# Ledger of designs, part 77: peptides against a protein of PDB entry 1IK9

Target 1, 211 residues: chain A of PDB entry 1IK9
Amino acid sequence: MERKISRIHLVSEPSITHFLQVSWEKTLESGFVITLTDGHSAWTGTVSESEISQEADDMAMEKGKYVGELRKALLSGAGPADVYTFNFSKESCYFFFEKNLKDVSFRLGSFNLEKVENPAEVIRELICYCLDTIAENQAKNEHLQKENERLLRDWNDVQGRFEKCVSAKEALETDLYKRFILVLNEKKTKIRSLHNKLLNAAQEREKDIKQ
Target 2, 207 residues: chain A of PDB entry 1IK9 as posed
Amino acid sequence: MERKISRIHLVSEPSITHFLQVSWEKTLESGFVITLTDGHSAWTGTVSESEISQEADDMAMEKGKYVGELRKALLSADVYTFNFSKESAYFFFEKNLKDVSFRLGSFNLEKVENPAEVIRELIAYALDTIAENQAKNEHLQKENERLLRDWNDVQGRFEKAVSAKEALETDLYKRFILVLNEKKTKIRSLHNKLLNAAQEREKDIKQ
Target 3, 195 residues: chain B of PDB entry 1IK9 as posed
Amino acid sequence: MERKISRIHLVSEPSITHFLQVSWEKTLESGFVITLTDGHSAWTGTVSESEISQEADDMAMEKGKYVGELRKALLSVYTFNFSKESAYFFFEKNLKDVSFRLGSFNLEKVENPAEVIRELIAYALDTIAENQAKNEHLQKENERLLRDWNDVQGRFEKAVSAKEALETDLYKRFILVLNEKKTKIRSLHNKLLNA

## One batch from the design tools (peptide; made by RFdiffusion4, then SolubleMPNN)

Design b2_p13_6_s3 (from b2_p13_6, 6 letters changed)
Fold by OpenDDE base, seed 5:
Structure b2_p13_6_s3 (fold): chain B 211 residues (1-211), chain C 211 residues (1-211), chain A 13 residues (1-13)
Amino acid sequence: as target 1 above (211 residues)
Amino acid sequence: as target 1 above (211 residues)
Amino acid sequence: SKAEEIEKKAKEA
């Protein structure tokens, strides 16, 4: 079961924050339970998959599009943009909500709710769910924080090894060139020495021929 | 202002979860406001810094130690170990809590609470605080998740550069050695050729002298 | 080292 609680403002009671809880199994399309509370009274209703399908058909909307609009209205809370308006009559227990666009407002859906006999139990369970969600999110935050610290340490280790590798590559190249130049210069000196010995031997032979 | 809400069980009503809210400015030692609710009724009390000091003195506890015990009792919730027991009389509005150790239970503190006239407002504000805390923790989780993904990408980039640097160092060493051996062998061949020319010139001169 | 080995081979000829 999935659940979302949001704050809403009712058009009839704009000064009193209400809470809209929606609970469903896997997908909102398969039906949901809606609960409305003002912190004193609670009202609940169950919306079936067949009712959602019928409302989509009555609105001439594709079911997935209609469910998408329901999700935005009921699960996102009243966004700061007042895109959704909520109405409830405590007398008739009729809940309806509208989508407000720039030039057009339209009814998105409506539900008949029933007054809960023991609202305190519903309110306690709602608070329990909030506290459980806080605890779970805190545990997740602590885990993510520790993982961030680990990843940062691992990054710094690899970065330091990389910088050492770059420096070691440059040092290796420089050392190899220096050693090679020394050895090559020794061989060049030996070549020059042997060449001079050949020139001297040729000059001596030319002197011996000239007696 | 800091706030903590916890679930507690009252000894008098063990089947009904109660909520204990504690709010304070900076430190619990400077005083706090306590609110108890069952989701229908609410009771509140204010505890001053002077009252906390007096209770610590009456218990013959160091103030910081006493405040540390208050923090564990009132802000940690009923831990699974039933270390703290909570008692409340709705008639007298007397709230007291005990610390249960293996062989000794003792009263840790007590408060006179007052029944709230409009409990629905207190309950709504409590739910609002829970929802705000959930939203803040969700935003923090999303931020930490994005940061983890960034750090992981950065780690993979540096790791890949490091591996390339290692391979490039080995390749450089191998290439430089191969090139050096080729040039060195050319110089050795030239030295051998010049040495053979010197030996031949010496043999020719020795023939000319014997003639 | 490989450098020392090359240096040694350079002296032997």
Scores: peptide ipSAE 0.044, ipTM 0.847, DockQ to the pose 0.028
Fold by OpenDDE base, seed 4:
Structure b2_p13_6_s3 (fold): chain B 211 residues (1-211), chain C 211 residues (1-211), chain A 13 residues (1-13)
Amino acid sequence: as target 1 above (211 residues)
Amino acid sequence: as target 1 above (211 residues)
Amino acid sequence: SKAEEIEKKAKEA
């Protein structure tokens, strides 16, 4: 089961933060359990896949698009844009919500809830879920942090090896060229010396022919 | 202000999860506000630095060590080892907790609480804090995940550059030696040719003298 | 390349 808790404000009680819990199996489209609480009372309703389909049909909206709007309304909480207005009658236990666009507001959905007999149990379970979620997220955070630190060390190690390799390549090229020039100059000097000896021998032979 | 919420079980109500909220400024040693709730009622007490010091003195425990035990008791929740037992009298609003060691249990601390007039407000605020903490931890986790993905890409990029640098270094050495050997062999051949010309010139001169 | 320059200088002299 998946669960999302969101804070909402009811039009009837804008000064009191309410909490909207939605619980579902795999997909919101298959239906869900909605729970509303003010921290004292709780109200719960089950919404079936058939009710979701009927609401989509009544709106003349494609089911997947409608479920997408439900997800934004019920799982996002009051996003900072107040795009969704929530209404609840404690007397009738009727919950409905509207989508507010710039020039038009329209009812997006409505649900009948039932007042929970033991709201404290629902509230405790909700708090337990929040604490479990915090603990799981903290453990994930600590794991990711350790992995981040590992990856950064590994990056620094490879970077340092790479820099050494670059420097070693440049040094190797420079050293090889220096050695090459030295040996080449020695051979050039020897060639020049041998040419001079050959010229001298030719000049001596020309002198020996001239007596 | 720092805050920690923990689930606890009271000796008097082991079937009902209670929530222990502790709020403090910078250090637990400076005092704290303790709030207990069962999801219906709430009780709050303020514990001063002087009360913490007095409890430490009464226990004949060094204050820092005592605060360390307080932190383990009140901020860790019931760790899986049931090392701490919590007691609360709803009648007297007296909260006390014990440390259970293998062979000895001892009272670690006690506080007078006051029943909150509007427990729903305290519970709503507690749930809001949990939801805020979840949102913050999710944002941190998403950030760390993106950073880990970045670091992994950066590591792969540097690793690939490093491997190319190693291969390029080996190739450079091999190429430079091949070129060097070619030029060296040309110069050696020229030297040998010049020596042969010099020997031939000397032999011709020796023939010309014998002739 | 520097190698080609060295090779060229090696042939000229």
Scores: peptide ipSAE 0.028, ipTM 0.847, DockQ to the pose 0.027
Fold by OpenDDE base, seed 2:
Structure b2_p13_6_s3 (fold): chain B 211 residues (1-211), chain C 211 residues (1-211), chain A 13 residues (1-13)
Amino acid sequence: as target 1 above (211 residues)
Amino acid sequence: as target 1 above (211 residues)
Amino acid sequence: SKAEEIEKKAKEA
């Protein structure tokens, strides 16, 4: 089961941070359990897939679009833009929320909640979930940190090998050209020496013919 | 200010998860605020540096060692080994904890707590801190994930350059040797041709002298 | 090395 806890402010109690827990299986579209708490009392309601479908139809909204708005409202908490306003009556246990745009406000959803008999248990479970989530996120952070340190070492090792390979390529080229020039110069010297011997032999023959 | 929330089990109420919040400035040695809650009631106490020093002296323990044990007891929660047992009386507001070793158990510390008049505010603040910590840890995880993906790309890029450099080094060596052999063979052929011309000239001279 | 072989073949000729 997936779960999200968010902070909300109720229009009727703006000075008291409320917590909205939403829990669902796989998709919010399949229905969800909503829990509201003020840290003393808790209220819970179950919203079915059929209720979500009916609210989407009543709004003349495509179901996927409606669920997208529910997700933004109920899982994001009150974002800094107060695009969603939350209302709750402790007397009627009626919870509703509105989407506020510049030129239009409309009710996005409404739920009947039931007061939880043992709010302390709900609050303890909520805190436990927060602590578990912190521990899981810490373990993930430690893992990612170790992987980053490994990848950085591996990068430095390959970079160092690459730089050595570049230098070794340039050194190889330079060394091969030096060796090549030495051997070519020896062969050129031998060719020049042999040409001089041929010229001398021809000059000696021309002298021997001229007696 | 640093803060840690942990789950504990009280010997007197083992079926009810309690939450122990410890808050301190820089070091636990400098004193701390302890808050206990069961999700309905809350109790708070302040422990001074002087009280910590006195408890260390009364235990005949070095202060740093004692603070090390306090940190393990109060910040770790009940670890799976139940090395620390927590006791609290709601009547006396007396909180104490024991370290349990195989052959010895001893009181590690004791605090007088005061019942909080507005436990809902303490609980809301505690939940807010948990949600803030989750958000911070999520942001850190997203950052580390992006860095991990960057480092992996950078590693693959350098690795690909390195492999190309290795291949280019081998290709360079092979090409330089091929070019070298071609030029050397031309020079060797010229040397052989010049030697043959010298041998022929010597044989012609030897014929002309015998003639 | 191939370099040494080429140097050797270059000296033999």
Scores: peptide ipSAE 0.041, ipTM 0.848, DockQ to the pose 0.027
Fold by OpenDDE base, seed 1:
Order: structure tokens, then C-alpha cells, then sequence
Structure b2_p13_6_s3 (fold): chain B 211 residues (1-211), chain C 211 residues (1-211), chain A 13 residues (1-13)
């Protein structure tokens, strides 16, 4: 079961924050349970998949698009743009909400709710769920923080090894060149020495012919 | 201002989850506001730094140790070991809590609370704070997740560069040795050629002397 | 490459 709690303002009571809980199985399209509370009273209603389909048809809206709008309205709370207006009559227990566009407002959906006999249980359970969600999110944050610290260490270790590898490659190249130049110079010296011996032998032979 | 909300069970009403809110400025030692609620009624009290000091003295406990026990009792909620027992009289508005050790239970502290006239406001504010905390923790979680994904990419990039550097170092060494061996062999061939010319010149001179 | 440069110097010298 998935659940979302959001704060909303009712048009009838704009000074009193209300809380809208929506609970569903897997997808909002399959139906949901809606709960409204003001921190003293609570109201609950169940919305079936058939009712969602009927509301989409009555609106002449494609079901997936309609469910997408329901998700924005009911799960996001009053976003900073007040795109969704919530209305509730405590007398009739009729809840409806409107989407406000620039030039047009239209009713997006409506639900009959029932007043909960023991609102304190609903409120306590709602607070419990909030506290559980805080604890779960905190544990996840602590885990992610530890993982980030691990990844940062591992990055620094590989970076340091990479820098050492680059430096060692340059040092190897330089050392090999120095060593090979020395050996080549020894061979060049031997070539020069042998060439001079050949020149001397030729000069001695020219002296022996000139007797 | 710092705040912590925890769930507690009262000895008098063990079947009904209560919520204990503690609010303080910087340190719990400087005093705190305690709020108790059952989701219908609420009770609030203010505890001063002087009262904390007096309770520590009355218990013959060092203040820092006492505040440490208050922090565990009031901010952790009922941990899985029920080390702290909470008692509240709705009639007297007297709240007290005990620490249960293996062989000894002792009263850790006691506070006079006052019944809140409008508990719905306190409950709404408490729920608002929970929802705000959830949103903040979720935003932090999303940030840490993005940072984790970044660090993982950066690690993979450096790891791949490191592996390429290792392979390039080995390839460089092999290439340099092959090239230098070729040049050395050319010089060795030149040395051998010059040495043979010297031997031939010596043999020709020996023929000229015998002639 | 540095290798080509040394190979060149090793041939010239």
C-alpha cells in the first residue's frame, strides 16, 4: 500500500490547514482511500476504479490524463501556484476540487466522504506514519551519506594511483632514454676508435710503399 | 529552534500511542518546551534551565549526565528496550518518567503541564512540522543520490583512465626496448664491419712483408 | 615521438 499526506487549504476555511491523506494499492488508477482532517475531525471516503473511470468519462478526458491530474491535485498538495482549489462541506461531507487555468476553472473531481467516529485514531495513525517516514528517510540519508564518503575515498585512492602511474610512465620514458643514449654513445665511441685504427693502418701502408 | 517528536506509551493508557514533542534553543540544557498529545487533547509545559539544574541536584546527578538522560528519554521515544517509562495524569496534568534498570527503577524527571485550549492547532502544527521534515529529508536524499551517482561516474572515469595509463606504460616500455634494440644492432653491425676491415688490412700488410 | 627523436640522434651520431 502506498500513501501520501499533503496539506491543503479549503476555500471555506482558508485560515485552517487541512491534511489530505490518499492511500492506494500500486496505482492510483485502481482506486484509493481519501482521508481529510483538520486535526480535530476526520472524514474518509473510498474511490473505486469504476468511479475514476466514470469521472474521466463525465469530463470527456482520457483516463490516463485524468489520473495524472488526480495525482497532481491529491498527492502534491496545494503547490505554490494554487492550481488546484479544494472545497469541502462539513454538512454534506462533499469534497470537490477544481483546476484553475488562466481563463478557465473546471471541477476535476468530487467525492462523498464520511465523518470518522474516532478522529483521534486517524490522527494518531497519521502522525505515526509521518514519524515512521521521517525515520526511514533519515536511515536512507545516513546510508547514502556513508556511501558517498566511501565513493569519495575510493575516488581519491584511484586518482592518487592514476597520478602516480602518469608520473611513473614519464619517469620510465626518461630513464629508458638516458640509459639507451649511454649505451649508444659507447657503441659510437667504439665505431670512432675502429675507424681511426683503419686510417692509421692505411697511412702506415702508404709509408711502406714510398722505399 | 530545534524540535523532536517521538511516540510514547503512557503506563495509564498503554493501548493509545501518545506523541511527545520537545522544542529547545541550541541545547536541551538551556530549557525546553514539552508538548504531549493523544491526537485529541494536548498538554504543554515549559521547563527552564533552573528547573533542569534543580532536578539534577535533587537526583544527586551531574548536570551533563542528567541532561544526557533527559535527551535519551524525551528525544528517542520509547526505544525497543522500554528503558524509560512515561506516566501522565490527565487530572493533575503531572507528567513524570522513570528509568528502568535491571534491579532498580528511579524517577528521572517530572513536569507540570497545562491543557491546551485549542488542541487542533497544536496537532495541525505538529503534522505540518512532520510534513516539512519529510520534504526536507526527501530533498536531502535526492541531493545525496545525485551526488552518489556523480561520484560513481567520476570514479569509473578515473578507473578507466588509470587502466589505460597502466596499459600505455607497458606498451611504451615494450616499444622503446624494441626500437633501441634495432638501433643497437645497427651499431653492432657497423662495429663488426670495421673490425673485419682492420683484420683484412693487417693480412694484406703481412703479405707485403713476406713479399 | 621521443623514441623517434632518439632513433634519429642515434642514426646521425
Amino acid sequence: as target 1 above (211 residues)
Amino acid sequence: as target 1 above (211 residues)
Amino acid sequence: SKAEEIEKKAKEA
Scores: peptide ipSAE 0.028, ipTM 0.846, DockQ to the pose 0.025

Design b2_p13_6_s4 (from b2_p13_6, 7 letters changed)
Fold by OpenDDE base, seed 3:
Structure b2_p13_6_s4 (fold): chain B 211 residues (1-211), chain C 211 residues (1-211), chain A 13 residues (1-13)
Amino acid sequence: as target 1 above (211 residues)
Amino acid sequence: as target 1 above (211 residues)
Amino acid sequence: DEYEEILKKAKEA
């Protein structure tokens, strides 16, 4: 079961933060349970997949697009833009929300809720869920932090090996050239020496023929 | 101001999860505000630095060690070991907690609380704090995840460059040796050719003298 | 022979 809790402001009580909990299985489209609380009272209602489909049809909206609007309205809370307005009557237990566009406001959806007999249980469970979510997110943060530290060490190790490899390649090339120059110079000297011996032998032979 | 909310179980009401909020400035040792709630009622009290010091002295415990025990008791909730037991009287508003050791239990501390007139405000503020903490931790998680992905890419890039550098070093060594063998063999052939010319010249000279 | 010796010395040095 997935769950999201958001803060909302009711048009009737703009000074009192309310909390909207939505819970669903797999997808919001399959239906959901909605719970509203002011920290003292709680109200709950179940919305079926058929109700969502009917509301989309009544709006002449494609179901996936409508569910996308429900997700923005009910799971994001009042986002930084007052794009969604929430209304609730404690008397009728009727909850409805509107989408506010520049020149048009329209009702996006409505739910009949029921007042919870023991709101303290709902509130305690809501706080428990928040604390569990905090603990899970903290554990993820600690894990990710340790992994970041590991990856940074591994990067530094490979970077240091790479720099050593580059330097070692340049040093190898330089050393090989130096060694080969020495050997080649020795062979060139031997060639020059042998060539001079041949020239001397030819000059001596020319002297011996001339007696 | 720092804050921690934990779940506790009261000895008097073991079936009802209670929430213990502790808030302080900089260090718990400087004093704190404690708030208890069951999701319907709330109780609050302020503990001063002087009260903490007095309680440490009464226990014949070093202040830093005592504050360390307070932190474990009040900020960790009932940890997986029932090391700390919480007691509260709704009638007297007296809160006390015990440390349970294998063969000894002792009172670690006690606070006089006051019943909050508007518990809904306390509960709403507590839920708001939980939701803010969730949002902050989610943002940190998303940031750390992106940084992990970056570090992994950077590691793969350097690793690939390192492997190419190793291969290029081996290839360079092999290529240089091959080129030098060719040049050295040419010089060796020239030396052999010149040596043979010298031997032939010496043999011809020996024939001319015998003639 | 002399080359293998030079190569050997160049690798061993």
Scores: peptide ipSAE 0.008, ipTM 0.841, DockQ to the pose 0.022
Fold by OpenDDE base, seed 1:
Structure b2_p13_6_s4 (fold): chain B 211 residues (1-211), chain C 211 residues (1-211), chain A 13 residues (1-13)
Amino acid sequence: as target 1 above (211 residues)
Amino acid sequence: as target 1 above (211 residues)
Amino acid sequence: DEYEEILKKAKEA
């Protein structure tokens, strides 16, 4: 089961933050349980896949698009854009919400809720879920932080090895060329010396032929 | 202001999860506000630095150690080790907690609370804080996840460059040695050829003198 | 050492 709790403001009670819990299995499209609370009272309703389909049909909206709007309305809460308005009658237990577009507001959905007999249990369970979620997220954050620190160390180590490899390659190349030039110069000197000896020998022979 | 909310179980009502909120400025030692709720009723008290000091003195405990025990008791909730037991009288609004050691339990602290007139406001604010904390932690989690993915890419890139540098160094060394050996062999061949020419010239001169 | 060995081989060769 997946769950989302959001803050909403009811049009009838805008000064009192309400909390909208939605719980579902795998996908919101297959149905969900909705719970509303003001921190004193709670109201719950179950919405079936058939009711979702009926609401989509009543709106002449494609089901996938309608479910997409349900996700935005019910799981994001009142985002700062006030795109969705929430209405609830405590008398009728009728919950409905509207999508506000630039020129037109329209009802996006409506649900019959039932007043919870023991709202304190629902509120406690809701707070427990929030605290569990905080603990899980904190543990995940600590894990990710430790992983980041590890990855940064590993990066620094490889970077340092890479820089040393580059420098060692350049140094190796320079050393090899220097040593090679020395050996080549020695061989070149030996060749020059041998050529001079050959020239001298040829000049001596030419003198001996000329007596 | 810092805040922590924890689940506790009261000895008098172990079947009902209670929530203990502690709010403080900079350090718990300078005083704190404690709020207890069962999801229906709420009780609040303010504990001053002087009261903390008095409780430490009454316990004959060093203040830093006492505050350390307060942090463990009040901010961790009932950890799975049941090291702390919480007691609350709804009649007297007296809250006290004990530390359970192997052989001895002792009272670690006691606070007079006051019943909140509008518990729904306190509960709503508590839920709001939980939801804000969830949102903040989720945003941090997403940031850390993106950072981890970046660091991993950066590590892979440097690792790949390092491996290429190592291979390029080995290839460079091998190529340089091969090329150098070729040039040295050419020079050696030239030296050998020049020596042979010198030997032949010397042999011809020795023939001309014997003649 | 490896360089000296290669240089030695190149001198002896």
Scores: peptide ipSAE 0.017, ipTM 0.841, DockQ to the pose 0.025; fails the geometry check
Fold by OpenDDE base, seed 2:
Structure b2_p13_6_s4 (fold): chain B 211 residues (1-211), chain C 211 residues (1-211), chain A 13 residues (1-13)
Amino acid sequence: as target 1 above (211 residues)
Amino acid sequence: as target 1 above (211 residues)
Amino acid sequence: DEYEEILKKAKEA
């Protein structure tokens, strides 16, 4: 089961933060359980897949698009731009929410909720879920932090090896050229010496022919 | 202000999870506000720096060590090993907790709490803090995930450059040797040719003398 | 070391 808790403001009680819990299996499209609380009372309702399909049909909206709007409204609260407005009557236990566009507001959904007999249990469970989520997120943060530190070390190690390889390539080239120049110069000196010996032998032969 | 919420079990109500909120400025040593709730009622008390100092003195415990024990008890609940036991009387509003060692339990602290008139406000604020903490931790997780992906790309890029550098070093060495061998072989051939010319000139001179 | 052998052969020859 997946769950999301969001804070919402009701049009009837704008000064009192309410909490909207939505719980579902795999996809919101399959239906969901909605719980509303003000920290003292709680109200719960179940929305079936058939109700979601019917609401989408009644709106002449494609089901996937409708579920996308439900997800934005119910899992994120009003959103940062107050795009969604929430209404609840404690008397009728009727919950409904609207999408506010620039020129038009429309009802996105409506649910009958039932007052929970033991709201403290629902509130405790909600707080427990929040604390569990905090603990899970902290463990994930610690893991990601350790992985970041590992990756940074590994990057520094490879970078250091790369810099050493670049320097070693340049040093190798320089050293090879120096060594080869020495050997080539030795061979050039030997060639010059042999040429001088040939010139001297030719000059001696020209002297012997001239008697 | 720093805050920690933990779940605890009271000896008197072991079936009902209670929530212990501790709020403090900079250090727990400077004093703290403690709030207990069962999701329906709430109780609050303030513990001063002087009370913490007095409790440490009464226990004949060094203040820093005592604060270290308070931190373990109050910020982590019972802990995973049930090392701390919590007691609360709703009648007297007296809260006390004990440290359980193998052979000895001792009272670590005791606080008079006051029943909150509007527990729903305290509970709503507590849930808001949990939701804010979840949002902050999620943002941190997303940031750390993006940094991990960046560091992994950067590592792969440097690793690829390093492998290319290693291959380029080996290729450079091989190419330089091939080129230098060709030049050296040319010089060796020239030396051999000059030696043969010297030998022929010497043989011709020996013929001319015998003639 | 193949290099030292090549250098040695290059010097001796």
Scores: peptide ipSAE 0.014, ipTM 0.841, DockQ to the pose 0.028
Fold by OpenDDE base, seed 4:
Structure b2_p13_6_s4 (fold): chain B 211 residues (1-211), chain C 211 residues (1-211), chain A 13 residues (1-13)
Amino acid sequence: as target 1 above (211 residues)
Amino acid sequence: as target 1 above (211 residues)
Amino acid sequence: DEYEEILKKAKEA
């Protein structure tokens, strides 16, 4: 079961932070359990898939779009302030919420809740869930941090090998050219020497013909 | 102010999860505020640095070691089950806890708490803190995940550049040798040609002398 | 080795 807890403010009690817990199986569309608490009292209601479908139909909204709005209203936590207005009557246990647009507010949904007989149990379970979520997130953070440190080491190792490879390539090129120039110069010198010997031999032959 | 919330079980109420909140400034040694709640009632006490020092002295324990035990008892959450036993009297508001060793239990500390007049406010604030901590941890997780993805990309990029550098080094070496061999062979051919011309000139001169 | 051999052959020649 998936669960989300969010802070909300009720229009009737704007000074008292309320908590809205929504619990569902796989998708919010399949229905959900909604729990409202002020830290003293709690109210719970079950919303079925059929009720969600009916609310979507009553709104003349496509079901997937309606569920998308429910998700934003009920799961996003404090979205940008005032986009969704929450109303609850403790007397009637009637919960409804509105979407506020610039010039228009419209009712997005309404649910009958039931007052929980043992609100302390619901509150304790809610706190337990929060603590479990904190522990899970901390463990995930520690894992991700260790992975980051590993990846950074691996990056540094490859970077260092790359830099050494670049330098080694440049050094190799320079060394090969130096060696090549040396050998070429030796061969050029030998060619010049042999050419001079040929010139001398030709000059000597011309001297021998001239007697 | 730093804060830690943990689940505890009271010896008197083992079926009811209690929550122990500890709040402190910089170090636990400087004193702390302890809050106990069952999700309906709450009790709070302030423990001063002097009280911590006195408890350490009464235990004949070095203060740093004592604070280390306090940290394990009060902040670790559910450590291994049963290492610390928590006791609370709702009547006297007396809270004490023991460390259980294999054959010996000893009192680690004791505090007088006060019943909170508005427990709902304390509980709401506690839930708010949990939700804030969840949000912070989620944001940190998302950040660390993005950093992991970045580091992985950066690693792949450097790895690919490194492999290209290795291949380019080998290719450069091979190309330079091929070019070098070509030029050397040309020079060797020219040397051989010049040497043959010298030999021919010498042979012609020997023929001219015999002539 | 191949370089030294090429270099050697280049020097001897």
Scores: peptide ipSAE 0.014, ipTM 0.841, DockQ to the pose 0.028; fails the geometry check

